# Designs tried in a protein design run: peptides against a protein of PDB entry 5EFW. Part 131

Target 1, 141 residues: chain A of PDB entry 5EFW
Amino acid sequence: TTLERIEKNFVITDPRLPDNPIIFASDSFLQLTEYSREEILGRNARFLQGPETDRATVRKIRDAIDNQTEVTVQLINYTKSGKKFWNLFHLQPMRDQKGDVQYFIGVQLDGTEHVRDAAEREGVMLIKKTAENIDEAAKEL

## One batch from the design tools (peptide; made by RFdiffusion4, then SolubleMPNN)

Design b1_p29_1_s3 (from b1_p29_1, 18 letters changed)
Fold by OpenDDE base, seed 4:
Structure b1_p29_1_s3 (fold): chain B 141 residues (1-141), chain A 29 residues (1-29)
Amino acid sequence: as target 1 above (141 residues)
Amino acid sequence: TKSFEESYKLAKEKVKKKLEEERRKKELE
């Protein structure tokens, strides 16, 4: 389907399942994080966090999930091999026809470097647009 | 590239398995 053809770093999670696990991951996301698809599916995305991950930023993500709202943050994540990378990340809920949240869409900007100023704003716009594209593609399933 | 349906199925199976394992551990404690 169109969803599987989106060549961006993203995951889809299911908050209706215990611990809001990843239910889909793009190939690019797997490459970014150095995990296999089997290693990632069914897990909460917190495995990407590490010692230098800002806990306040993580709380923002948690709050967004709990409140069923969108959030955009930039935080340190770690690959399977332990490599640190800056993750400019956008999360938003996917709602069904009744308005209930059925999934969350998480989009990560391409790249591993910390992004600031105009570049950050541009990145935010890009990942938000990508999230909308994923939302539309997922609804075609 | 794995399809959404296949990915979702696998994810659900893993979640279920993990939950069952956790329950079993609690029962043994």
Scores: peptide ipSAE 0.613, ipTM 0.880, DockQ to the pose 0.699
Fold by OpenDDE base, seed 1:
Structure b1_p29_1_s3 (fold): chain B 141 residues (1-141), chain A 29 residues (1-29)
Amino acid sequence: as target 1 above (141 residues)
Amino acid sequence: TKSFEESYKLAKEKVKKKLEEERRKKELE
């Protein structure tokens, strides 16, 4: 399908299931985080957080989910082996025909470095565009 | 690459299993 062909770092979560678990992960996301698909599916994405992850930024993500809104943040995440990386992350709700939130789409920029200024703006535009592509592809399901 | 359907099925199964385990732990307390 079109969804599985998107070669970007992304996950889809289901807020209608307990603890908003990941229900789909792209191959690139698995490579980035060093987890297998079986290890990730059915879990909340908080397992990527660690000691240096900014709690205020995490709260922004939580608030966006609770309020069913989109958010773009940059935060420290950790791979399975414990490697730190900067994650430029965009989250947005996917709504059904009735307008109710069905899923959340989470997109991560390609790269592990902290980005600023023009590079950050470019990255944000890219991951937002990717999120829209995923949303359209998911409607074919 | 797994399909969305296969991924979603596996995810739901894992969530269900986790909930069952949590219920069992609570019953033993």
Scores: peptide ipSAE 0.606, ipTM 0.879, DockQ to the pose 0.704
Fold by OpenDDE base, seed 5:
Structure b1_p29_1_s3 (fold): chain B 141 residues (1-141), chain A 29 residues (1-29)
Amino acid sequence: as target 1 above (141 residues)
Amino acid sequence: TKSFEESYKLAKEKVKKKLEEERRKKELE
């Protein structure tokens, strides 16, 4: 399908399952994080967090999930080998025909450096657009 | 690249297995 052909860093999670686990991950996301698909499917995405991950930013993500809203943040994450990277991350709910939240879509910008100003604004626009494309593709499943 | 269907199926199976294991651990405590 079109979803599997999207060559961007993204995951899909299911908040209706216990602990909102990852149910799909793009190949690019696996490459970025250095995990296999088998290792991350069925897990909450918090395994990417580490010592230098800002807890206030993590709380913003949690609040967005609880409130069923979108959020865009930039936070430190860690690869499987323990390498730190800056993750410009956009999360938004995907709703069904009845308006109920079915999944969450999480998109990560290409790159691992902290971005600011115009570069950050451009990155945010890109990952938001990507999230919309994923939403449309997922509706065709 | 795995399909969404295959990925979702695997994820659900892992979640189910984890829950069952956690339940068994609690019962044995």
Scores: peptide ipSAE 0.598, ipTM 0.876, DockQ to the pose 0.697
Fold by OpenDDE base, seed 2:
Structure b1_p29_1_s3 (fold): chain B 141 residues (1-141), chain A 29 residues (1-29)
Amino acid sequence: as target 1 above (141 residues)
Amino acid sequence: TKSFEESYKLAKEKVKKKLEEERRKKELE
């Protein structure tokens, strides 16, 4: 129950399922994106992308997943109603005791603003720390 | 708030359903 109590903006995906679908989403994430839990579970997170989403940044995310590495990026995403927001998020793999990737953890910074410089660095540190907390909580399941 | 277990179960069911629907579409070609 520790995982479900984390009041941060995050999702968990399963790369071992077709198209790396979302298998868990926090309430904060649902509120931010304006989707219901039922709408997003089982789907790839690409539904957040839109016309102004930078394709090069998206490729960085894809490469990180394919290479089973972590990545931190900031890009334009869209809510269900079409509202644009800047999404600063960190993605990292969660490995089992054998070292195999089980899930990916994606943590988004609270807020919708484009952050730079010191604010961005602070945000990155925060979401990375949150990702580690989620990793620990998920391993206790 | 839904549990991880419930969320994961629902996600897997949706993925399975989607795959089945895609297969059916191909069979109708």
Scores: peptide ipSAE 0.614, ipTM 0.881, DockQ to the pose 0.695

Design b1_p29_1_s4 (from b1_p29_1, 16 letters changed)
Fold by OpenDDE base, seed 1:
Structure b1_p29_1_s4 (fold): chain B 141 residues (1-141), chain A 29 residues (1-29)
Amino acid sequence: as target 1 above (141 residues)
Amino acid sequence: TERFLEDEKLAREKVKKELEERKEKLLEE
């Protein structure tokens, strides 16, 4: 679909369903993670985690969902084939006109290394801007 | 997966419509 072909790594999840499953995944996200759309839709995104994924960072993501807030972190994720990558990840709620959370937007920037300083700032700006564009588009109706 | 997609059909259609209207903006930003 048109939405799925947006050339950004992102997912949309539904926190009003059990275990906050993915309801949309971009083609870029599928390519990054090496999964098919059928393998991803309806699942919680935790399948990207593995042995070297920092559990404290995962807890920050969980807390943000539970508290209905945004969070930006870097964590080790794994592709379907087991390849490790550093994920600069931004998550934020999508709210309706009443202020109630309808969805979460997750945006990923992949890299071979943990990024710091200028590279991190640039990456954070990019993924936050992408998330805001998605949120803004949804609020137009 | 099929059952999940059926249950969320209305929600997905709404989100898709909203985001498609700003596809070009999302690609450029």
Scores: peptide ipSAE 0.038, ipTM 0.607, DockQ to the pose 0.031
Fold by OpenDDE base, seed 5:
Structure b1_p29_1_s4 (fold): chain B 141 residues (1-141), chain A 29 residues (1-29)
Amino acid sequence: as target 1 above (141 residues)
Amino acid sequence: TERFLEDEKLAREKVKKELEERKEKLLEE
């Protein structure tokens, strides 16, 4: 689909389904994580976590979902082959016309190293803008 | 155990169906 071809790493999840599974993934996300679409649809995104993933950071993500708020964090994720990467991750709710949360949009900016200072600020702006663009695109389709 | 497995299978199928429906709606909206 047109949405899947957006050249950004992102997923859409459905918190109204058991365990908030991924219901949509961009082609770029599949390439980044080395998973097929069949392997990830219907699953919670926690399969990207591993031994060096900071649990406190994961809890921040969980809290944001539970509280229906946005969050931006950096965490270690793993590809299917076990390759580690730093994920500058932004998550925000997608709301309907009534203001109720229907989905979450997760945007990933991958890197070999933890980013700080100007690089972090730039990355945060990018992934937040990307999330907004996805939100608008999804509503217009 | 057999009943449990059947229930789990049914649950997975229901989730899959709902997931597909939700995905389709998202793409149609």
Scores: peptide ipSAE 0.033, ipTM 0.528, DockQ to the pose 0.039; fails the geometry check
Fold by OpenDDE base, seed 3:
Structure b1_p29_1_s4 (fold): chain B 141 residues (1-141), chain A 29 residues (1-29)
Amino acid sequence: as target 1 above (141 residues)
Amino acid sequence: TERFLEDEKLAREKVKKELEERKEKLLEE
């Protein structure tokens, strides 16, 4: 579909379903993580976590979902083959016209290292803008 | 310009429909 072809790493999840499963994944996300679409849809995104993933950072993501807020963090994730990468991750709710949360948008910026200072700020601006563009593409006019 | 906006609206509606269909499928599984 048109949304899947957006050349950014992102997923859409449904918090109204058990365990907030992924209901949409971009082609770029599949390439990054080395999973097929069939392996991803219907699963919680925690399959990207592994031994070196910081548990406190994961808790920040969980808290944001529970509180229906946005969050931006950096964490270690793993591909299907077990390759580690640093993920600058942004999560935000997608709301309906009434203001109720329908979905979450998750955007991933992959890297070989943890980014700091100006590089981090630039990456954050990029993934936030991407999330906003996805929200606009999916919402009603 | 008006036609462009209508085409964009139609595209967004198709995306929304797809998301709802996927949600329904997950509920059936």
Scores: peptide ipSAE 0.161, ipTM 0.673, DockQ to the pose 0.052; fails the geometry check
Fold by OpenDDE base, seed 4:
Structure b1_p29_1_s4 (fold): chain B 141 residues (1-141), chain A 29 residues (1-29)
Amino acid sequence: as target 1 above (141 residues)
Amino acid sequence: TERFLEDEKLAREKVKKELEERKEKLLEE
């Protein structure tokens, strides 16, 4: 529950389970997406996608998972009620002491508009830092 | 300082444990 209380929009997924389901979601993420925790856990995050979600961007996310690498993109996502939002999204693997991927950390920065230039750079720095903080929190000291 | 580091370690271990427990729960479903 401590992890869930982090005041950032994030999920943790398990690529070692079928279809890389969400195993953790922050309270903020639930509020953003308008889903309950019960509705989210055990599902692949693709339920956030909709008609205006760019398929090429989605493919970049999939490729990053398959290649066990990080990626940062912006894409249209949808809340449960169907509200569109721009998701500045960062995904990175969480590795164990042996270097094997255990989880993926996905961090979302929401906005009503696509961000560019300085705003985008600031957002990217924020979500990357958040991901690192989550990764660090989940690892042994 | 030593106490601080111990507290941080404990906090991280708790989060890690929670993650593993959640994973196990999903495997059982």
Scores: peptide ipSAE 0.036, ipTM 0.571, DockQ to the pose 0.048

Design b1_p29_2_s1
Fold by OpenDDE base, seed 3:
Structure b1_p29_2_s1 (fold): chain B 141 residues (1-141), chain A 29 residues (1-29)
Amino acid sequence: as target 1 above (141 residues)
Amino acid sequence: TSFEESRELAEKKVEEELEEREEEEEEEE
């Protein structure tokens, strides 16, 4: 499918299922996080969080889900092996033809470094554009 | 499609986890 051809770090979650679990993950996301597809499907993405993850930033993500809005944040995440990385993350709702939220699209910037200033703005534009491409590809499903 | 298969697998895992949790709660009563 067109969705599977998107070579970016992303997941799709289903807020209609208990605890908004991951229902799809890109190969790049699996490589970034060091998890298999089997280990993450059906789970909430909170398994990426750890001791140094900012709780206030996590709350912004939760609020965006609850309010059915988009959000862009940077937070510390952990790979399966326990490696810390900075995740520039964009989340947005995927809506059906009626305008109801069907899924959420989560996109992560390539790389593991904290980005600032002009580099952050460029990264944000990139992951937002990626999310739009995923939304368009998903309409063909 | 790969997406449909992925979604079905995720739904199955969610259901299995709920069933296991309900069984554990019934055994603790």
Scores: peptide ipSAE 0.577, ipTM 0.844, DockQ to the pose 0.878
Fold by OpenDDE base, seed 5:
Structure b1_p29_2_s1 (fold): chain B 141 residues (1-141), chain A 29 residues (1-29)
Amino acid sequence: as target 1 above (141 residues)
Amino acid sequence: TSFEESRELAEKKVEEELEEREEEEEEEE
């Protein structure tokens, strides 16, 4: 499908299911996080959080979901093996033709380092553009 | 589609987790 051809780190979640679980993950996301598809489908993405994950940043993500808005943040996440990485993360709602939220799209920047200034701006632009491409691809499903 | 298959698998796992939780709650009563 067009969705599968998007070679970026992303997940799709379903807020209509209990605890807004991951319903789709890209191959790149699985590689980044070191999880299998079977290990993450049906789970909330909080399993990526750990001791050094900033709780205030996590609350911003939760607030965006609750308010059905987009958000862009950087937070510490952990791979299955326990490796820490900086995740420049963009979340936005996917809406149907009626304007109702069907899914959330979560996009992660390539790389594992904390980005600032111009590099952060470029990264944000890239992951937002990727989210729009995913939204368009998912509408064809 | 791969998306549909992925979604169905996710839904199944969510249902299984809910059933397990309901069974645990019933055992605690």
Scores: peptide ipSAE 0.575, ipTM 0.844, DockQ to the pose 0.888
Fold by OpenDDE base, seed 4:
Structure b1_p29_2_s1 (fold): chain B 141 residues (1-141), chain A 29 residues (1-29)
Amino acid sequence: as target 1 above (141 residues)
Amino acid sequence: TSFEESRELAEKKVEEELEEREEEEEEEE
Protein backbone atom coordinates (compact mmCIF):
# COMPACT_ATOMS: atom_id res chain seq x y z
CA THR B 1 0.00 0.00 0.00
CA THR B 2 1.02 3.65 -0.26
CA LEU B 3 1.23 3.70 3.54
CA GLU B 4 3.77 0.91 3.63
CA ARG B 5 5.93 2.75 1.14
CA ILE B 6 6.47 5.67 3.49
CA GLU B 7 9.99 5.09 4.72
CA LYS B 8 9.74 7.25 7.82
CA ASN B 9 9.44 6.69 11.53
CA PHE B 10 5.75 6.67 12.28
CA VAL B 11 2.92 4.97 14.08
CA ILE B 12 -0.81 5.06 13.78
CA THR B 13 -2.85 4.81 16.95
CA ASP B 14 -6.53 4.18 17.51
CA PRO B 15 -8.14 6.42 20.13
CA ARG B 16 -11.33 4.42 19.81
CA LEU B 17 -9.59 1.46 21.41
CA PRO B 18 -8.68 1.29 25.10
CA ASP B 19 -5.66 3.45 25.92
CA ASN B 20 -5.13 4.67 22.33
CA PRO B 21 -2.92 1.76 21.25
CA ILE B 22 -0.57 1.59 18.33
CA ILE B 23 -2.31 -0.18 15.47
CA PHE B 24 0.42 0.32 12.88
CA ALA B 25 4.14 0.92 13.06
CA SER B 26 6.55 1.55 10.23
CA ASP B 27 9.60 -0.65 9.83
CA SER B 28 11.78 2.37 10.51
CA PHE B 29 10.01 2.96 13.80
CA LEU B 30 10.59 -0.64 14.81
CA GLN B 31 14.25 -0.30 13.94
CA LEU B 32 14.56 2.95 15.87
CA THR B 33 12.92 1.61 19.00
CA GLU B 34 14.35 -1.92 18.78
CA TYR B 35 10.95 -3.51 19.29
CA SER B 36 9.25 -6.08 17.14
CA ARG B 37 5.90 -5.34 15.59
CA GLU B 38 4.33 -7.91 17.86
CA GLU B 39 5.72 -6.15 20.93
CA ILE B 40 4.32 -2.78 19.87
CA LEU B 41 0.93 -3.43 18.34
CA GLY B 42 -1.90 -3.03 20.79
CA ARG B 43 0.20 -0.97 23.22
CA ASN B 44 0.10 2.67 24.15
CA ALA B 45 3.26 4.46 23.00
CA ARG B 46 4.12 5.41 26.60
CA PHE B 47 6.41 2.38 26.80
CA LEU B 48 8.98 4.60 25.09
CA GLN B 49 9.07 6.86 28.14
CA GLY B 50 11.51 6.53 30.98
CA PRO B 51 13.20 8.25 33.90
CA GLU B 52 14.46 11.25 31.97
CA THR B 53 11.32 11.80 29.92
CA ASP B 54 9.91 15.22 30.72
CA ARG B 55 6.52 14.82 32.34
CA ALA B 56 5.30 18.21 31.19
CA THR B 57 6.02 17.24 27.60
CA VAL B 58 4.17 13.97 28.07
CA ARG B 59 1.21 15.93 29.39
CA LYS B 60 1.20 18.00 26.21
CA ILE B 61 0.89 14.82 24.19
CA ARG B 62 -1.89 13.54 26.41
CA ASP B 63 -3.72 16.84 26.21
CA ALA B 64 -3.48 16.83 22.44
CA ILE B 65 -4.95 13.35 22.26
CA ASP B 66 -7.72 14.21 24.70
CA ASN B 67 -8.54 17.40 22.83
CA GLN B 68 -8.11 15.77 19.43
CA THR B 69 -5.52 18.31 18.35
CA GLU B 70 -2.08 18.19 16.84
CA VAL B 71 1.09 18.66 18.85
CA THR B 72 4.80 18.77 18.16
CA VAL B 73 7.22 18.06 20.98
CA GLN B 74 10.72 16.86 21.63
CA LEU B 75 11.29 14.41 24.44
CA ILE B 76 13.59 11.72 25.72
CA ASN B 77 12.52 8.24 24.77
CA TYR B 78 14.09 4.86 25.33
CA THR B 79 14.68 1.92 23.05
CA LYS B 80 13.99 -1.62 24.13
CA SER B 81 17.61 -1.95 25.20
CA GLY B 82 17.29 1.19 27.31
CA LYS B 83 19.15 3.52 24.98
CA LYS B 84 18.05 7.12 25.36
CA PHE B 85 17.24 9.19 22.33
CA TRP B 86 15.70 12.55 21.62
CA ASN B 87 12.42 12.13 19.85
CA LEU B 88 11.16 15.06 17.84
CA PHE B 89 7.61 13.93 17.56
CA HIS B 90 4.57 15.23 15.75
CA LEU B 91 1.11 13.90 16.42
CA GLN B 92 -2.07 14.80 14.59
CA PRO B 93 -5.55 13.37 14.32
CA MET B 94 -6.66 11.54 11.23
CA ARG B 95 -10.25 12.43 10.52
CA ASP B 96 -12.83 10.72 8.40
CA GLN B 97 -15.03 12.39 5.82
CA LYS B 98 -17.43 13.40 8.57
CA GLY B 99 -14.65 15.07 10.53
CA ASP B 100 -14.57 12.46 13.28
CA VAL B 101 -11.22 11.34 14.59
CA GLN B 102 -10.44 7.86 13.38
CA TYR B 103 -6.78 7.59 14.29
CA PHE B 104 -3.76 9.54 15.39
CA ILE B 105 -0.65 9.75 13.27
CA GLY B 106 2.61 9.98 15.16
CA VAL B 107 5.75 10.84 13.23
CA GLN B 108 9.25 10.86 14.63
CA LEU B 109 12.17 12.67 13.08
CA ASP B 110 15.00 10.62 11.70
CA GLY B 111 17.88 10.66 14.13
CA THR B 112 18.20 10.57 17.87
CA GLU B 113 19.88 13.85 18.71
CA HIS B 114 18.38 16.86 20.34
CA VAL B 115 17.66 19.43 17.66
CA ARG B 116 17.30 23.17 18.13
CA ASP B 117 16.68 26.36 16.24
CA ALA B 118 16.80 25.99 12.46
CA ALA B 119 17.35 22.25 12.61
CA GLU B 120 14.32 21.84 14.82
CA ARG B 121 12.19 23.98 12.53
CA GLU B 122 13.31 21.96 9.54
CA GLY B 123 12.63 18.73 11.37
CA VAL B 124 9.18 19.90 12.37
CA MET B 125 8.35 20.80 8.80
CA LEU B 126 9.54 17.41 7.63
CA ILE B 127 7.59 15.36 10.16
CA LYS B 128 4.47 17.43 9.60
CA LYS B 129 4.74 16.87 5.87
CA THR B 130 5.21 13.18 6.52
CA ALA B 131 2.12 13.14 8.70
CA GLU B 132 0.11 14.69 5.89
CA ASN B 133 1.42 12.09 3.48
CA ILE B 134 0.40 9.34 5.88
CA ASP B 135 -3.02 10.90 6.28
CA GLU B 136 -3.49 10.94 2.53
CA ALA B 137 -2.20 7.41 2.13
CA ALA B 138 -4.47 6.09 4.86
CA LYS B 139 -7.53 7.69 3.29
CA GLU B 140 -6.86 5.67 0.17
CA LEU B 141 -7.06 2.42 2.09
CA THR A 1 -3.60 -4.84 3.39
CA SER A 2 -0.73 -4.78 5.85
CA PHE A 3 -2.52 -1.96 7.61
CA GLU A 4 -5.66 -4.01 8.02
CA GLU A 5 -3.66 -6.97 9.25
CA SER A 6 -1.76 -4.74 11.64
CA ARG A 7 -4.96 -3.23 12.97
CA GLU A 8 -6.56 -6.61 13.47
CA LEU A 9 -3.52 -7.86 15.34
CA ALA A 10 -3.51 -4.76 17.51
CA GLU A 11 -7.18 -5.15 18.29
CA LYS A 12 -6.61 -8.75 19.26
CA LYS A 13 -3.76 -7.79 21.56
CA VAL A 14 -5.83 -5.07 23.18
CA GLU A 15 -8.58 -7.56 23.81
CA GLU A 16 -6.14 -10.08 25.26
CA GLU A 17 -4.62 -7.48 27.56
CA LEU A 18 -8.04 -6.36 28.70
CA GLU A 19 -9.03 -9.91 29.51
CA GLU A 20 -5.80 -10.45 31.43
CA ARG A 21 -6.36 -7.31 33.47
CA GLU A 22 -9.90 -8.28 34.27
CA GLU A 23 -8.70 -11.67 35.42
CA GLU A 24 -5.99 -10.09 37.57
CA GLU A 25 -8.45 -7.66 39.12
CA GLU A 26 -10.85 -10.49 39.90
CA GLU A 27 -8.05 -12.46 41.56
CA GLU A 28 -7.05 -9.50 43.73
CA GLU A 29 -10.60 -9.06 44.97
Scores: peptide ipSAE 0.581, ipTM 0.847, DockQ to the pose 0.890; fails the geometry check
Fold by OpenDDE base, seed 1:
Structure b1_p29_2_s1 (fold): chain B 141 residues (1-141), chain A 29 residues (1-29)
Amino acid sequence: as target 1 above (141 residues)
Amino acid sequence: TSFEESRELAEKKVEEELEEREEEEEEEE
């Protein structure tokens, strides 16, 4: 499918299901996080959080979901093996023709380091563009 | 796997987790 051809780190979640679970994950996302597809489908993405994850940043993500808005943040996440990485993360709602939220699209920047200044701006532009590409691909579903 | 297959598997897992939680709550009463 057009969706499967997007070679970026991303997930799609369903806020209409209990606890907004992951319903799709890209192969790159699985490689980044060291989880299998079977381990993450049906789960809330909070399993990536750990002791050093900033709770105020997590609240920004939660608020964006609750308010059906987009957000871009950087936070510490953990792989299955417990490796820490910096996640430049963009979340946005996917809406139907009526304007109702059907899904959320979550995109993660390639890499594991905290980015700043020009590199952060470039990364943000890239993940936002990727989210738009996913939104367009999902309209074909 | 297609998006549809992925979604169906996720929905099934959500249902299974809810059933397990309901069973655990009933055993504690």
Scores: peptide ipSAE 0.574, ipTM 0.842, DockQ to the pose 0.842

Design b1_p29_2_s2
Fold by OpenDDE base, seed 4:
Structure b1_p29_2_s2 (fold): chain B 141 residues (1-141), chain A 29 residues (1-29)
Amino acid sequence: as target 1 above (141 residues)
Amino acid sequence: TSFEESRRLAEERVRERLERERREREEEE
């Protein structure tokens, strides 16, 4: 399918289910995080957080979900093996024809390093574009 | 589709989690 052909790090979550669980994860995302599909589906993405994850940044994500808005942040996440990585992350709602939030699309930049300045801006543009592509692909389902 | 299958699996996992959490609450009461 068109969605499956998107070779980027992303997840789709369902805010209509308890705790906004991941309902789809790309292969690249699984590789990045070192989790299997079975381990991740049905879970809230907070399992990627750890000791050095900035709580204020996490709150921004939570607020965006609660307010049904998009957000772009960069935060420390952890792989299954406990490896830290910087996650430049974009989250946006996917709305149905009625305008109601159906899903959230979460896109992570390729790479694990902290990005700044021009590189960050470029990364943000890329993950936002990816999110739009996912949104379009998901609407065809 | 893989998406539909993924969603179904996720929903199943959510249900299992909720059932587990319910049992845990009942055991604590």
Scores: peptide ipSAE 0.631, ipTM 0.879, DockQ to the pose 0.910; fails the geometry check
Fold by OpenDDE base, seed 1:
Structure b1_p29_2_s2 (fold): chain B 141 residues (1-141), chain A 29 residues (1-29)
Amino acid sequence: as target 1 above (141 residues)
Amino acid sequence: TSFEESRRLAEERVRERLERERREREEEE
């Protein structure tokens, strides 16, 4: 399908299931985080958080989910092996034909470094464009 | 794996987790 051909770091979550679990992950996301598909499907994405993850930033993500809005943040995440990386992350709701939230799309920028200024703006544009592509691909299913 | 298969597997994992949590609560009572 068009969705599986998107070679970017992303997940799709289902807020209609308990604890908004991951229901789909791209191969690139698995490679980035060092988890298998079996280890992450059905889990909330909070397993990527660790000691240096900013709780205020996590709250912004939680608020966006609760309010059914989009958000873009940078936060420290951890791979399965415990390696820290900066995650430029964009989250947005996917709505059905009635306008109700069906899923959330989460996109992570390629790379592991903190980005600022022009590089951050470019990264944000890229992950937002990717999220729109995922939204279009998923609606064709 | 297709999106549909992935979603189905995730739903199964969620169900298994909820069943485990229920059993743990029942054992503590």
Scores: peptide ipSAE 0.623, ipTM 0.877, DockQ to the pose 0.857
Fold by OpenDDE base, seed 2:
Structure b1_p29_2_s2 (fold): chain B 141 residues (1-141), chain A 29 residues (1-29)
Amino acid sequence: as target 1 above (141 residues)
Amino acid sequence: TSFEESRRLAEERVRERLERERREREEEE
């Protein structure tokens, strides 16, 4: 499908299920995080958080979900092996034809370093564009 | 589709988790 052809780090979550679990993860996301698909599906993405993850940034993500809005943040995440990486993360709701939130799309930049200034702006544009592509691909399902 | 299959698997995992959590609560009470 068009969705599986998107070679970027992303997940789709379902807020209509308990605890807004991941219902789809790209192969690149699995490689980045060092988890298997079976370890991820059905779980809330909070398992990527760890000791150095900024809780205030996590709250921004939670608030965006609760308010059904988009958000873009950078936060420390951890791979399965415990490796830290900077995650430039964009989240946005996927709405159905009626305008109701059906899913959330979460996109991560390919890089694992903290990005700033022009590089950050470029990364944000890229992950937002990716999210739009995912949204369009998912509507064809 | 791959997406539909993925979603189905996720839903199954959610169900299994909820059942496990229920059992754990019942054992702690």
Scores: peptide ipSAE 0.624, ipTM 0.878, DockQ to the pose 0.856
Fold by OpenDDE base, seed 3:
Structure b1_p29_2_s2 (fold): chain B 141 residues (1-141), chain A 29 residues (1-29)
Amino acid sequence: as target 1 above (141 residues)
Amino acid sequence: TSFEESRRLAEERVRERLERERREREEEE
């Protein structure tokens, strides 16, 4: 499908299931995080968090989910092998024609370093555009 | 579709986790 052809780091989660689990992950996301598809499907994305992950930033993500809003943050995440990376992350709800939230789309920038200023703005624009492309692709499902 | 299969697998894993967590709580009581 068009969704599987999107060569970006992303997941789709289902807030209607307990603990908003990942229901889809791109191949690029699996490569980035070093997890298999079987290891992450059905789990909340918090398994990427570790000792240096800022808890206030995590709370911003939780608040966005609870309020059914979009959010863009940078936070430290960890691969399966324990490697740290900076995750520029954008989350937004996927709504049906009635306006009800069906899923969340989470997009990660391809880079693993902390980005600032113009580079951050450019990265944010890119991952937001990717999220919109995923939203459009998912409407065909 | 790949998405449908992915979603189905995720739902199965959620169910298995909830069942395991329930058993663990019952064993601790």
Scores: peptide ipSAE 0.629, ipTM 0.879, DockQ to the pose 0.870

Design b1_p29_2_s3
Fold by OpenDDE base, seed 1:
Structure b1_p29_2_s3 (fold): chain B 141 residues (1-141), chain A 29 residues (1-29)
Amino acid sequence: as target 1 above (141 residues)
Amino acid sequence: TSFEESRELAEKKVKERLEEEERRKLEEE
């Protein structure tokens, strides 16, 4: 499918299911996080959080979901093996023809380092564009 | 794995988790 051809780190979640679980994950996302598809599907993405994850940043993500808005943040996440990485993350709702939220799209920048200034702006532009591509691809499903 | 298959598997796992949680709650009462 067109969705499967997007070679970027992303997930799709379903806020209409209990605890907004991941319903799709790209191969790149699985490689980044060191989890299998079976270990991730049906779970809330909070399993990536750990001791050094900023709780205030997590609250921004939660607020965006609750308010059905988009958000872009950087936060510490952990792989299955416990390796820390910086995640530049963009979240946005996918809406139907009536304007109701059907899914959320979560996109992660390639790389594991904290980015700032011009590099951050470029990264944000890239992951936002990727999210739009995913939104368009998902409408074909 | 197609999107549809992925979604179906996720929904199955959510259902299984909820059933396990409810069973645990009933056993603790």
Scores: peptide ipSAE 0.631, ipTM 0.876, DockQ to the pose 0.837
Fold by OpenDDE base, seed 5:
Structure b1_p29_2_s3 (fold): chain B 141 residues (1-141), chain A 29 residues (1-29)
Amino acid sequence: as target 1 above (141 residues)
Amino acid sequence: TSFEESRELAEKKVKERLEEEERRKLEEE
């Protein structure tokens, strides 16, 4: 399908299921995080957090989910092996024809380094555009 | 589709997690 052809780091979560679990992950996301599809499906994405993950930034993500809004943040995440990486992350709701939230789309920038200034702005634009592409692809399912 | 299969697997795992949580609660009582 068109969704599986998107070669970017992303997940889709279902807020209508208990604890807003991941229901889809791209191959690139699995490679980035070092998890198998079997290991992460049905889980909340918080397993990527660790000791150096900023709790205030995590709260911004939680608030966006609760308020059904989009958010863009940069935070420390951890791979399965415990490797730290900077995650420039964009999250937005996917709505049905009635305007009700069905899913959330989470997109991660390619790369693991902390980005600033022009590089951050470019990264944000890219992951937002990717999220829109995923939204359109998912509507065709 | 790959998405449908992924979603079904996720739903199965959520159900399993909930059943385990309920079992744990009963064992703690």
Scores: peptide ipSAE 0.638, ipTM 0.877, DockQ to the pose 0.908
Fold by OpenDDE base, seed 3:
Structure b1_p29_2_s3 (fold): chain B 141 residues (1-141), chain A 29 residues (1-29)
Amino acid sequence: as target 1 above (141 residues)
Amino acid sequence: TSFEESRELAEKKVKERLEEEERRKLEEE
């Protein structure tokens, strides 16, 4: 499908299921996080969090889910092996033709380093554009 | 589709987790 052809780090979650679990993950996301598809499907994405993950930033993500809004944050995440990385993350709702939220799209920048200033702005534009591409691809499903 | 299969697997795993959690609660009572 067009969705599967998007070679970016992303997941799709279903807020209509208990605890807003991941229902789809790109191959790049699996490679980034070092998890298998079977290990992450049906789970909330919080398994990426760890000791150095900023709780205030996590709350911003939670608020965006609850309010059905988009959010862009940068936070420490952990791979399966316990490796820390900086995750520039964009989340936005996927809405149906009636305007109701069906899914959430989560996109991660390819880089694992903390980005600032112009580089951060550029990264944000990139992951937002990717999210829009995923949204359009998902409409073909 | 691959997306549909992925979604179905996720739903199955959610159900299994919830059932396991309920069994654990009953065992602790």
Scores: peptide ipSAE 0.636, ipTM 0.877, DockQ to the pose 0.832
Fold by OpenDDE base, seed 2:
Structure b1_p29_2_s3 (fold): chain B 141 residues (1-141), chain A 29 residues (1-29)
Amino acid sequence: as target 1 above (141 residues)
Amino acid sequence: TSFEESRELAEKKVKERLEEEERRKLEEE
């Protein structure tokens, strides 16, 4: 499908299921995080958080989900092996034709380093564009 | 589709997790 052809780091979650679990993950996301698809599906994305993950940033993500809004943040995440990486992350709701939220789309930048200034702006534009592409592709399902 | 299969697997995993959590609660009583 068009969705599987998107070669970017992303997940789709279902807020209608208990604890808003991941229901789809791209191959690139699996490679980045060092998890298998089976290890990720059905879990809340919080397993990527660790000791140095900023709680205030996590709360911004939670608030966006609760309010059914989009958010863009950078936070420390951890791979399965415990390697730290900076995650420039964009989240937005996927709505049906009636305007009801069906899923959330989470997109991560390809890089693992903290990005600033012009690089951050470019990264944000890229992941937002990717999220829109995913939204369009998913509506065909 | 691969998306549908992924979603179905996720739903199965959620169900399994909930059942395991309930079992653990009963064992701790």
Scores: peptide ipSAE 0.635, ipTM 0.877, DockQ to the pose 0.860

